# Ledger of designs, part 196: peptides against a protein of PDB entry 3JWR

Target 1, 323 residues: chain A of PDB entry 3JWR
Amino acid sequence: TRELQSLAAAVVPSAQTLKITDFSFSDFELSDLETALCTIRMFTDLNLVQNFQMKHEVLCRWILSVKKNYRKNVAYHNWRHAFNTAQCMFAALKAGKIQNKLTDLEILALLIAALSHDLDHRGVNNSYIQRSEHPLAQLYCHSIMEHHHFDQCLMILNSPGNQILSGLSIEEYKTTLKIIKQAILATDLALYIKRRGEFFELIRKNQFNLEDPHQKELFLAMLMTACDLSAITKPWPIQQRIAELVATEFFDQGDRERKELNIEPTDLMNREKKNKIPSMQVGFIDAICLQLYEALTHVSEDCFPLLDGCRKNRQKWQALAEQ
Target 2, 298 residues: chain A of PDB entry 3JWR as posed
Amino acid sequence: TRELQSLAAAVVPSAQTLKITDFSFSDFELSDLETALCTIRMFTDLNLVQNFQMKHEVLCRWILSVKKNYRKNVAYHNWRHAFNTAQCMFAALKAGKIQNKLTDLEILALLIAALSHDLDHRGVNNSYIQRSEHPLAQLYCHSIMEHHHFDQCLMILNSPGNQILSGLSIEEYKTTLKIIKQAILATDLALYIKRRGEFFELIRKNQFNLEDPHQKELFLAMLMTACDLSAITKPWPIQQRIAELVATEFWEQGDQVGFIDFVCTQLYEALTHVSEDCFPLLDGCRKNRQKWQALAEQ

## One batch from the design tools (peptide; made by RFdiffusion4, then SolubleMPNN)

Design b2_p15_3_s2 (from b2_p15_3, 8 letters changed)
Fold by OpenDDE base, seed 4:
Formats: sequence, structure tokens, C-alpha cells
Structure b2_p15_3_s2 (fold): chain B 323 residues (1-323), chain A 15 residues (1-15)
Amino acid sequence: as target 1 above (323 residues)
Amino acid sequence: GTAFLDGLQAVADAQ
């Protein structure tokens, strides 16, 4: 395609030029082409292209395929969200120095998972999918959408000309796919809530050890969640804009719940309760985000900007809630 | 207290 030719022929700017190592990164000013160029740079600077012998054209095609399989009519869970998740992962790996704690296969899997974790998202949560009796709810009992996202990820990885994993051995391939699946499934916040206590307790007791395979898996799950929620850590103007996108998508679901399911939506998805957004954001930060970024910072102190951003945004939301 | 938990569950389900 013309898009592929343009991407494959383009000079890829440095990570410094693209600012993709910054936790404060914003994609708002970037074109779709520039987001693809950033993604190439992430793979290159993580040594994934070299270590796994990726062909440049294949990587370009894969990136474009991933981008194409996000819906444009979804306010938040679109390519830009996936891209920002991957950028946060890249920043955590590089600037946060987590790269040195992980294997190349784990890094490869995390980056693929971050880009792929919401593929074909429909702008509704798992609860809506279940209550609407969608066909996907017949295939999976839990984490319905996350299983679908993984299925889409696997489909793309196996598509002709998109096989970025073709340089891996059979064992490496199996390991990578296992980690990708686990990472995508970990983005189900319900699973995060179930598992986070174990992680926090390990950190609190100073018993956390990445050499333990179970603890490694747990950490990768927590890291995925930290990147998926990273909008809450962004500079305030960016945070506000992203929060508006999230609210738009949630309100759209709430409107559908009223119309299609004849139910009153929860406050979070109720357009009539827009004035509760600031207080709900404070609650979300306190209940979900703060402890995660605190724990991540304990694993790597260089991840502090995520925690600091989260704290600053809590203050901003609290100030709005008091108005 | 339940409304907040329901909201968190909704967020959890939404992500």
C-alpha cells in the first residue's frame, strides 16, 4: 500500500527527537505516520529488531495492521490509547530502567502486548458485553474483551507479511506468545484488583524477587496495568483531555445501557452525573492508581515521574471536586 | 460505599 511504502521509506527520528523516553509524552500533535515512526523507534531502541532479526518492511506492515484493527469511532480505546500505552512501556523500560530487569523476550512480548492489548475494542466494557448477550460472551466467561484482543493480536502476528516473530525459535515463540497473552489478559482491571495485593505485600515485606518466575509474571502484569492507566500520570492539560475522552466513551456506553438494556447506568457512565467526574477521579486514583505507582517506584526509583504525576493530578482533581 | 465499589467495578470492567 501507499501508506506502507511511505512508512518503510521514511527516516525514523531518534527517540530523543520523538521524546518517546519522556513520561510526560503526548501524542496529540502527532500524525498517524509519526505514531508509526515512534513505534518503529521503540522496537529499534529496545534492540528487538536486531536481536530477533525483524525485517523493516515486515515491522512496518505489522504496525500498520495493528493500527488498522483499532476502531476510529471509539472515543478512547483506539490506536492512540494503545500507542500511548506502548510509549509508557518504552519510557518505563528506558527512562525507568526496567529494561535491565527483563529478558529480551519479555520486553518483546510487553511491547507487542501494549500495542495490541485493546485491538478491536468496541467502546464498551465486559459487563456490557455480558449483559447484551454478545456472541463473544459465549466464547469466554471472564475477561471477554481481553481474550478477543489477544485473538486479534495472534491473527495479525500470523498474517502474511506481518510475521515479526519469524526470527524466533519455536521455544522463544511459545514463550513470547505466553507472555503476550498474560500481559493482555492482565489489562482486565478486575484481574488487577484480584492480584495486586500479592504484589504490594511482596514489596512491603521486601520479599520481591524478579528471579522468581511467579513474581516475574506478577510484575509484568502490574507493569502492563501501570502503562495502561498511565494517562492518570500525565501533565494536567494532557490528563484533562484524556479524561474527557474516557468520559465520552463511558457516557456513550451509559446511553446505550439506557436505550438497549433499559437500565440506569452507574454514576461513572451516567452523562447526567458529569459533575461527579472530579470526585470519581480522586476515588479512582486513591483506590487503583497510587499504590500501583508507589510499588512500581519501589521496584525502580526511576519510575518516580509516574507516581509524581499521579499525585499532582489527584490534587488537581480534588481542587475541582471542591468547587 | 457500595456505589463507589460499583463504580470501580465498572472501571475495572471497562478496562
Scores: peptide ipSAE 0.028, ipTM 0.706, DockQ to the pose 0.114
Fold by OpenDDE base, seed 5:
Structure b2_p15_3_s2 (fold): chain B 323 residues (1-323), chain A 15 residues (1-15)
Amino acid sequence: as target 1 above (323 residues)
Amino acid sequence: GTAFLDGLQAVADAQ
């Protein structure tokens, strides 16, 4: 395709030029091509291209395929969300110095997972999928959409000309796919809520050990969530704009819940409760975000900008909630 | 704050 030709022939700027190591990164000003270039740079600077012998054209095609399999008519859970999740992962690995704590296969899996974790998202949550009796709800009982996202990820990885993992041994391939699946499934906030207590307790007791395979898996799950939620850590103007996108998508779901399911939406998804957004954001930060970024900062102090950003945005939302 | 948590709980209960 013309898009592939353009991407494959383009000079990939440095990570410094692209600012993809910055926790304050914003994609708002970037074209689709530039987001793809950023993605190539992430793979390159994490040594994934070299270590796993990725062909440049194949990587380009894969990136474009992933991007293509996000819906453009979804307000928040689109390519830009996935891209921002991956960028936060990259920043956490590089600037946050988590790279040195992980294997190359884990890094490979996390980056692929971050980019793929919401593939074919429809702008509705698992509860809606279940209540609407969507065909996907018949296939999966738990984490319905996350299973679908992984299936889409696997489909793309196995598609002709998209096989970025072809340089891996059979064992490396199996390991990578396992980690990708676990990482994508971990983005279900319900699973996060279920598992986070174990992680926080390990940190609190100073018993956290990445050499333990179970704790490693737990950490990768928490790291995925931290990147997935990283919009809350961004500089206020960026965070506020993203919050508007999230609200738009939630309100769209609420409108559909009224129309299609004949139910009253929760305040979170109720357009008529727009005035509660600031207080709900404070509640979200307190209940979900703060402890996660605190714990992550305990694992690596260089992740502090995420925690600091979250705290600053809490203050901003609280000020709005008091008006 | 409670409304968001209620939404998350609903998702968790559906699992």
Scores: peptide ipSAE 0.030, ipTM 0.716, DockQ to the pose 0.117; fails the geometry check
Fold by OpenDDE base, seed 2:
Structure b2_p15_3_s2 (fold): chain B 323 residues (1-323), chain A 15 residues (1-15)
Amino acid sequence: as target 1 above (323 residues)
Amino acid sequence: GTAFLDGLQAVADAQ
């Protein structure tokens, strides 16, 4: 395609020029092409292209395929969300110095997972999928959408000309796919809520050890969630704009719940409760985000900008909630 | 303040 030709021929700017190591990064000003260039830079600077012998054209095609398999009519869970998740992962690995704590296969898997974790997202949550008796709900009992996202990820990875993992040994390939699956499934916030207590307790007791395979898996799950939720850490103008996108998608679901399921939506998804957004954001930060970024900062102090951003946005939302 | 968390918990309980 012309898009592939343009991407493959383009000069890829440095990570410094693209500012993709910054936790404060914004994609708002970037074209789709520029987001793809950023993604190439992430793979390159993490040594993934070199270490796993990725062909440039194949990587370009894969990136475009991933982007294509996000829906354009979904307000938040689209390519830009996946891209920002991956950028946060990159920043956490580089600026946050987590790269030195992980294997190359883990890094490869996390980056692929971050880009792929919401593939073909429909703008509705697992609860909606279950209640609507969607065909996907017949395939999976738990983490329905996350299983679907992984299936889409696997489909793309196995598609002709998209096989970015072809340079891996059989064992490396199996390991990578396992980690990708675990990482994508970990983005189910229900699973995060279930597992986070173990992580926080290990941190609190100073017993956290990445040499333990179980704790490594747990950490990768927490890191994925931290990147997935990273919009909450962004500078206030960015945070506010993203929160509006999230609200739009949730309200769209709520409207569908009323129309298609004849149910009253929760306040979070109720367009008429828009005035509660600030207080709900404070609640979300307190209940979900703060402890995660605190714990992540204990693993690597260089991740502090995520925690600091989250705290600053809490103050901003609290101020709005008091008006 | 807890509405979001309550929603997430409901999803978790359905798992």
Scores: peptide ipSAE 0.026, ipTM 0.706, DockQ to the pose 0.114
Fold by OpenDDE base, seed 3:
Structure b2_p15_3_s2 (fold): chain B 323 residues (1-323), chain A 15 residues (1-15)
Amino acid sequence: as target 1 above (323 residues)
Amino acid sequence: GTAFLDGLQAVADAQ
């Protein structure tokens, strides 16, 4: 395609020029081509292209295929969300110095997972899929959408001309797919809630050890969630704009819940309760986000900008909730 | 189910 030719022939700017190591990064001003260039730079600077002998054209095609398999009519869970998740992962690995704590296969898996974790997202949560008796709800009992996202990821990875993992041994390939699956499934917040207590307790007791395989798996799951939720850490103008996209998508679901399921939506998905967004954001930060970024900062102090951003946004949302 | 969202709402209402 013309898009592939343009991407493959383009000079890829440095990570410094693209500012993709910054936790404060925003994609709002970037074209789709520029987001793809940023993605190439992430793979290159993490040494993934070299270490796994990726062909440049194959990587370009894969990136464009991933982007193409996000829906354009979904307000938040689209390519830009996946791209921002991957950028936060890259920043956490580089600026947050987590790269040195992980294997090359783990880094490869996390970056692929971050880009792929919401593939073909439909703008509705697992509860809606289950209650609407969607065909996907018959295939999977738990984490319905996350299983679907992984299936889409696997389909793309196996598609002709998209096989970025062709340089891996059979064992490396199996290991990578296992980690990708675990990482995508970890983005189900229901699973995060179930597992986070173990992680926080290990940190609190100063018993956390990445040399333990179980604790490594737990950390990768927490890191995925931290990147997936990283919009909450962004500078206030960026955070506020992203919160509007999230609200739009949730309200669209709420409207469908009324129309299709004849149910009253929860406040989070109720367009009529838009005035509760500030208080709901405070509640979300307190219930889900703060402890995660605190724990991540204990693993690597260089991740502090994520925690600091989350704290600052909590204050901003609280001030709006009091008005 | 909606337990996660209900939990978030409960936390928000307690602020």
Scores: peptide ipSAE 0.026, ipTM 0.706, DockQ to the pose 0.195

Design b2_p15_3_s3 (from b2_p15_3, 8 letters changed)
Fold by OpenDDE base, seed 4:
Structure b2_p15_3_s3 (fold): chain B 323 residues (1-323), chain A 15 residues (1-15)
Amino acid sequence: as target 1 above (323 residues)
Amino acid sequence: GTMFLDGLEMVARAQ
C-alpha cells in the first residue's frame, strides 16, 4: 500500500526528537504516520529489531495492521490509546529503567501486548458485551474483550507479511505468546483488582523478587495496568482531554444501555451525572491508581513521574469536585 | 465509579 511504502521509506527520528522516553508525552499533535514512526523507534531502541532479526518492511506492515484493526468510531479505546499505552511502556522501560529488570522476550511481549491490548475494541466494556448477549460472550465467560484482543493480536502476528516473530525459535515464540496473552488479559481491571493485593503485600513486606517466575508474571501484569491507566498520570491539560474521551465513550455506552438494554446506567456511564466526574476521578485515583504507581515506584524509583503525575491530577480533580 | 475502569463496572456489580 502507499501508506506502507511511505512508512517503510521514512527516516525514523530519534527517541529524543520524538520525546517518546518522556512520561509527559502526548500524541495529540502527531499524525498517524508519526505514531507509526514512534512505534518503529520503540522497537529499535529496545533492541528488538536487532535481537529478533525483524525485517523493516515486516515491522512496518505489522504496525499498520495493528493500527488498522482499531476502530476509528470509538472515542477512547482506539489506536491512540494503544499507542499511548505502548509509549508509557517504552518510557517505563527506558526512563523508568525497568528494561534492565526484564528479558528481551518479556520486553518484546510487553510492547506487542501494549500495542495490541485493545484490538477491535467496540467502545463497550465486558459487562455490556455479556448483558447484550453478544456472540463474543458465548466464546468467553470472563475477560471477554481481552480474549478477543489477544485473538486479534494472534491473527495479525500470523498474517502474511506481518510475522515480526519469525526470527524467534519455537521455544522463544511460545514464551512470547504466553507473555503477550497474560499481558493482554491483565488489562482486564477485574483481574487487576483480584491480583494487586498479592503484589502490594510483596512490596510491603519487602519480599518482592523478580527472579521468582510467579512474581515476575505478577509484575508484568501490574506494569501493563500501570501503562494502560497512564492517562491519569499525564500533565493536567492532557489528562483533562483524555478524561473527556473516556467520558464520551462511557456516556455512549450508558446511552446504549438505556436504549438497547433498558437499564439505568451507573453514575460513571450516566451522561446526566457529568457533575460527578471530578469526584469519581478522585475516587478512581484513590481506589485504583495511587497504590499501583506507589508500588511501581518502589520497584523502580525512576518511575516516580507516573506517581507524581497521578498525585497532581488527584489534586486538580479534587479542586474541581469542591466547586 | 471511575472513568478509566472498564473493569470496575464488573466490580460495581459484584458489590
Scores: peptide ipSAE 0.032, ipTM 0.757, DockQ to the pose 0.289; fails the geometry check
Fold by OpenDDE base, seed 1:
Structure b2_p15_3_s3 (fold): chain B 323 residues (1-323), chain A 15 residues (1-15)
Amino acid sequence: as target 1 above (323 residues)
Amino acid sequence: GTMFLDGLEMVARAQ
C-alpha cells in the first residue's frame, strides 16, 4: 500500500527528537505517520528489532495493521489511546529504568500488548456488551472485550506479512504470547482491583521480588494498568483534553443505553451529569490511581513523574469540583 | 465513577 511504502521509506527520528521518553508526552500534534514512526523507534530503542530479527517492512506492516484495526469513530479507545499506552510503557522502561528489570521477551510482549490491548474497541464497556446480549458475551463470561482484543492481536500477528515474531523460537513464541495475553487481560480493571491488593501488600511489607515468577507476572499486570491509565498523569492541559474524549465516549454509551436498552445510565455515562466529572475524577484518582503510581514509584523511583502528575491533576480536579 | 474505566461496575464497587 502507499501508506506502507511511505512508512517503510521514512527516516525514523531519534527518541529524543520524538520526545517519546518523556512522561509528559502528547500525541495531539502528531500525524498518523508520525505515530507509526514513534512506534518503530520504540521497537528499535528497546533492541527488539535486533534481538528478535524483525524485518523492517514486516514491522511497518504490523504497525499499520494494528492501527487499521482500531475504529476511527470511537472517541477515546482508538489508535491514539493504544499509542499513548505504548509510549508510557516505553517511557517507564527507559526513563523509569524498568527495562533493566525485565527480560527482552517480557519487554517485547508488553510493547505488543500495549499497542494491541484495545483492538477493535467499540466505544462501549463490558457491561454494555453483556446487557446488549452481543455475540461476544456468549463467547466470554469475564473480560469480554479484553479476550476479543487478544484474539484480534493474535489474528494480526499470524496474518501474512505481519509476523513480527517469526524470528522467535517455538518456546520464545509461546512465552511471548502467554505474556501478551496476560497483559491484555490485565487491562480489565476488574482484574486490577482483584489483584492490586497482593501487589500493594508485597510492596508495603518490602517482600516484593521480581525474581519470583508469580510476582513478576503480577508486576507486569500492574505496569500495564499504570500505562493504560497514564492519561491521568499527564500535564493538566493534556489531562483535561483526554478527559473530554473519555467523557464523550462514555456519554455516547449512556445515550445508547437509554435509546437501545432503555436503561438509565450511571452518572459516569450520563451526559446530564457532566457537572460531576471533576468530583468523579477525584474519586477515580483516590480509589484507583494514586496507590498504583505510589507502588510503581516504590519499584522504580524514576517513575515518580507519573505519581507527581497524578497528584497534580487530583488538585486541579478538586479545585473544579469546589466551583 | 472513573472516566478511564471501561468497567463502570468496578467504579461503582470502588466508590
Scores: peptide ipSAE 0.032, ipTM 0.767, DockQ to the pose 0.312; fails the geometry check
Fold by OpenDDE base, seed 5:
Structure b2_p15_3_s3 (fold): chain B 323 residues (1-323), chain A 15 residues (1-15)
Amino acid sequence: as target 1 above (323 residues)
Amino acid sequence: GTMFLDGLEMVARAQ
């Protein structure tokens, strides 16, 4: 395609030029081509292209295939969300110095997972999929969409000309796919809520050890969630804009819940309760985000900008809630 | 909380 030719022939700017190492990064000013160039740079600077012998054209095709399999009519859970999740992962690995704590296969899996974790997202949550009796709800009882996202990820990875993992041994390939699956499934906040207590307790007791395979898996899950939620850490103007996108998608779901399911939406998804957004954001930060970024900062102090950003945004949301 | 709670609605139903 013309898009592939353009991407494959383009000079990939440095990570410094692209600012993709910054926790404060925003994609708002970037074209789709520039987001793809950023993605190539992430793979390159993490040594994934070299270590796993990725062909440049295959990587370009794969990135474009991933991007194509996000829906354009979804306000938040689109390519830009996946790209920002991957950028936060890259920043956490490089600037946050988590790269030195992980294997190359784990890094490869996390980056692929971050880019793929919401593939073919429909702008509705698992609860809606269940209540609407969607065909996917017949295939999976829990983490319905996350299973679907992984299936889409696997489909793309196995598609002709998209096989970025062809340089791996059979064992490396199996390991990578296992980690990708676990990482994508970990983005179900229900699973995060279930597992986070173990992680926080290990940190609190100073018993956290990445050499333990179970704790490694737990950490990768927490890191995925931290990157997936990283919009809450962004500079206030970026945070506020992303919050508007999320609210738009949630209100669209709430409108569908009224029309299609004849139910009153929750406050979160109720367009009529827009004035509660600031207080709900404070509640979300307190209940979900703060402890995660605190714990991540204890694993690597260089991740502090995520925690600091989250705290600053809590203050901003609280000020709006008091108005 | 509004923004990332797709998974939390499932948690609320599982409780």
Scores: peptide ipSAE 0.031, ipTM 0.753, DockQ to the pose 0.267; fails the geometry check
Fold by OpenDDE base, seed 2:
Structure b2_p15_3_s3 (fold): chain B 323 residues (1-323), chain A 15 residues (1-15)
Amino acid sequence: as target 1 above (323 residues)
Amino acid sequence: GTMFLDGLEMVARAQ
């Protein structure tokens, strides 16, 4: 395609030029091509291209395939969300120095997972999919969408000309796919809530050890969530704009719940309760975000900008909730 | 609304 030719021939700017190492990064001013260039730079600067002998054209095709398999009519859970998740992962690995704590296969898996974790998202949550009796809900009882996202990820990875993992041994390939699956499934916030207590207790007790395979898996899950939620850490103008996109998608679901399911939506998804957004954001930060970024900062102090950003946005949302 | 409160509501209903 013309898009592939343009991407493959383009000079990829440095991570410094692209500012993709910054936790404060915004994609708002970037074209789709520039987001793809950023993604190439992430793979390159994490040594993934070299270490796993990725062909440049194959990587370019894979990135474009991933991007194409996000829906354009979904307000938030689109390519830009996946891209921002991956950028946060990159920043956490580089600027947050988490790269030094992980294997190359884990890094490879996390970056692929971050880009792929919401593939073919439909702009509705698992509860909606279940209640609507969608065919996907017949295949999976829990983490319905996350299983679908992984299936889409696997489909793309196995598609002709998209096989970025072809340079891996059979064992490396199996390991990578296992980690990708676990990482994508970990983005189910219900699973995060279920598992986070173990992580926080390990941190609190100073018993956290990444050399333990179970704790490593737990950490990768928490790191995926931290990147997935990273919009809450962004500078206020960015956070506010992203929150509007989320609200739009949730209100669209609420409208569908009324129309298609004949139910009253929750406050979160109720367009008529837009005035509750600030207080709900404070509640979300307190219930979900703060402890995660605190714990992540305990693992690596260089991740502090995520925690600081989250705290600053809490203050901003609180101020709006008091008006 | 919080982007992620759907997970919280599911947990609140499970508790």
Scores: peptide ipSAE 0.031, ipTM 0.752, DockQ to the pose 0.230

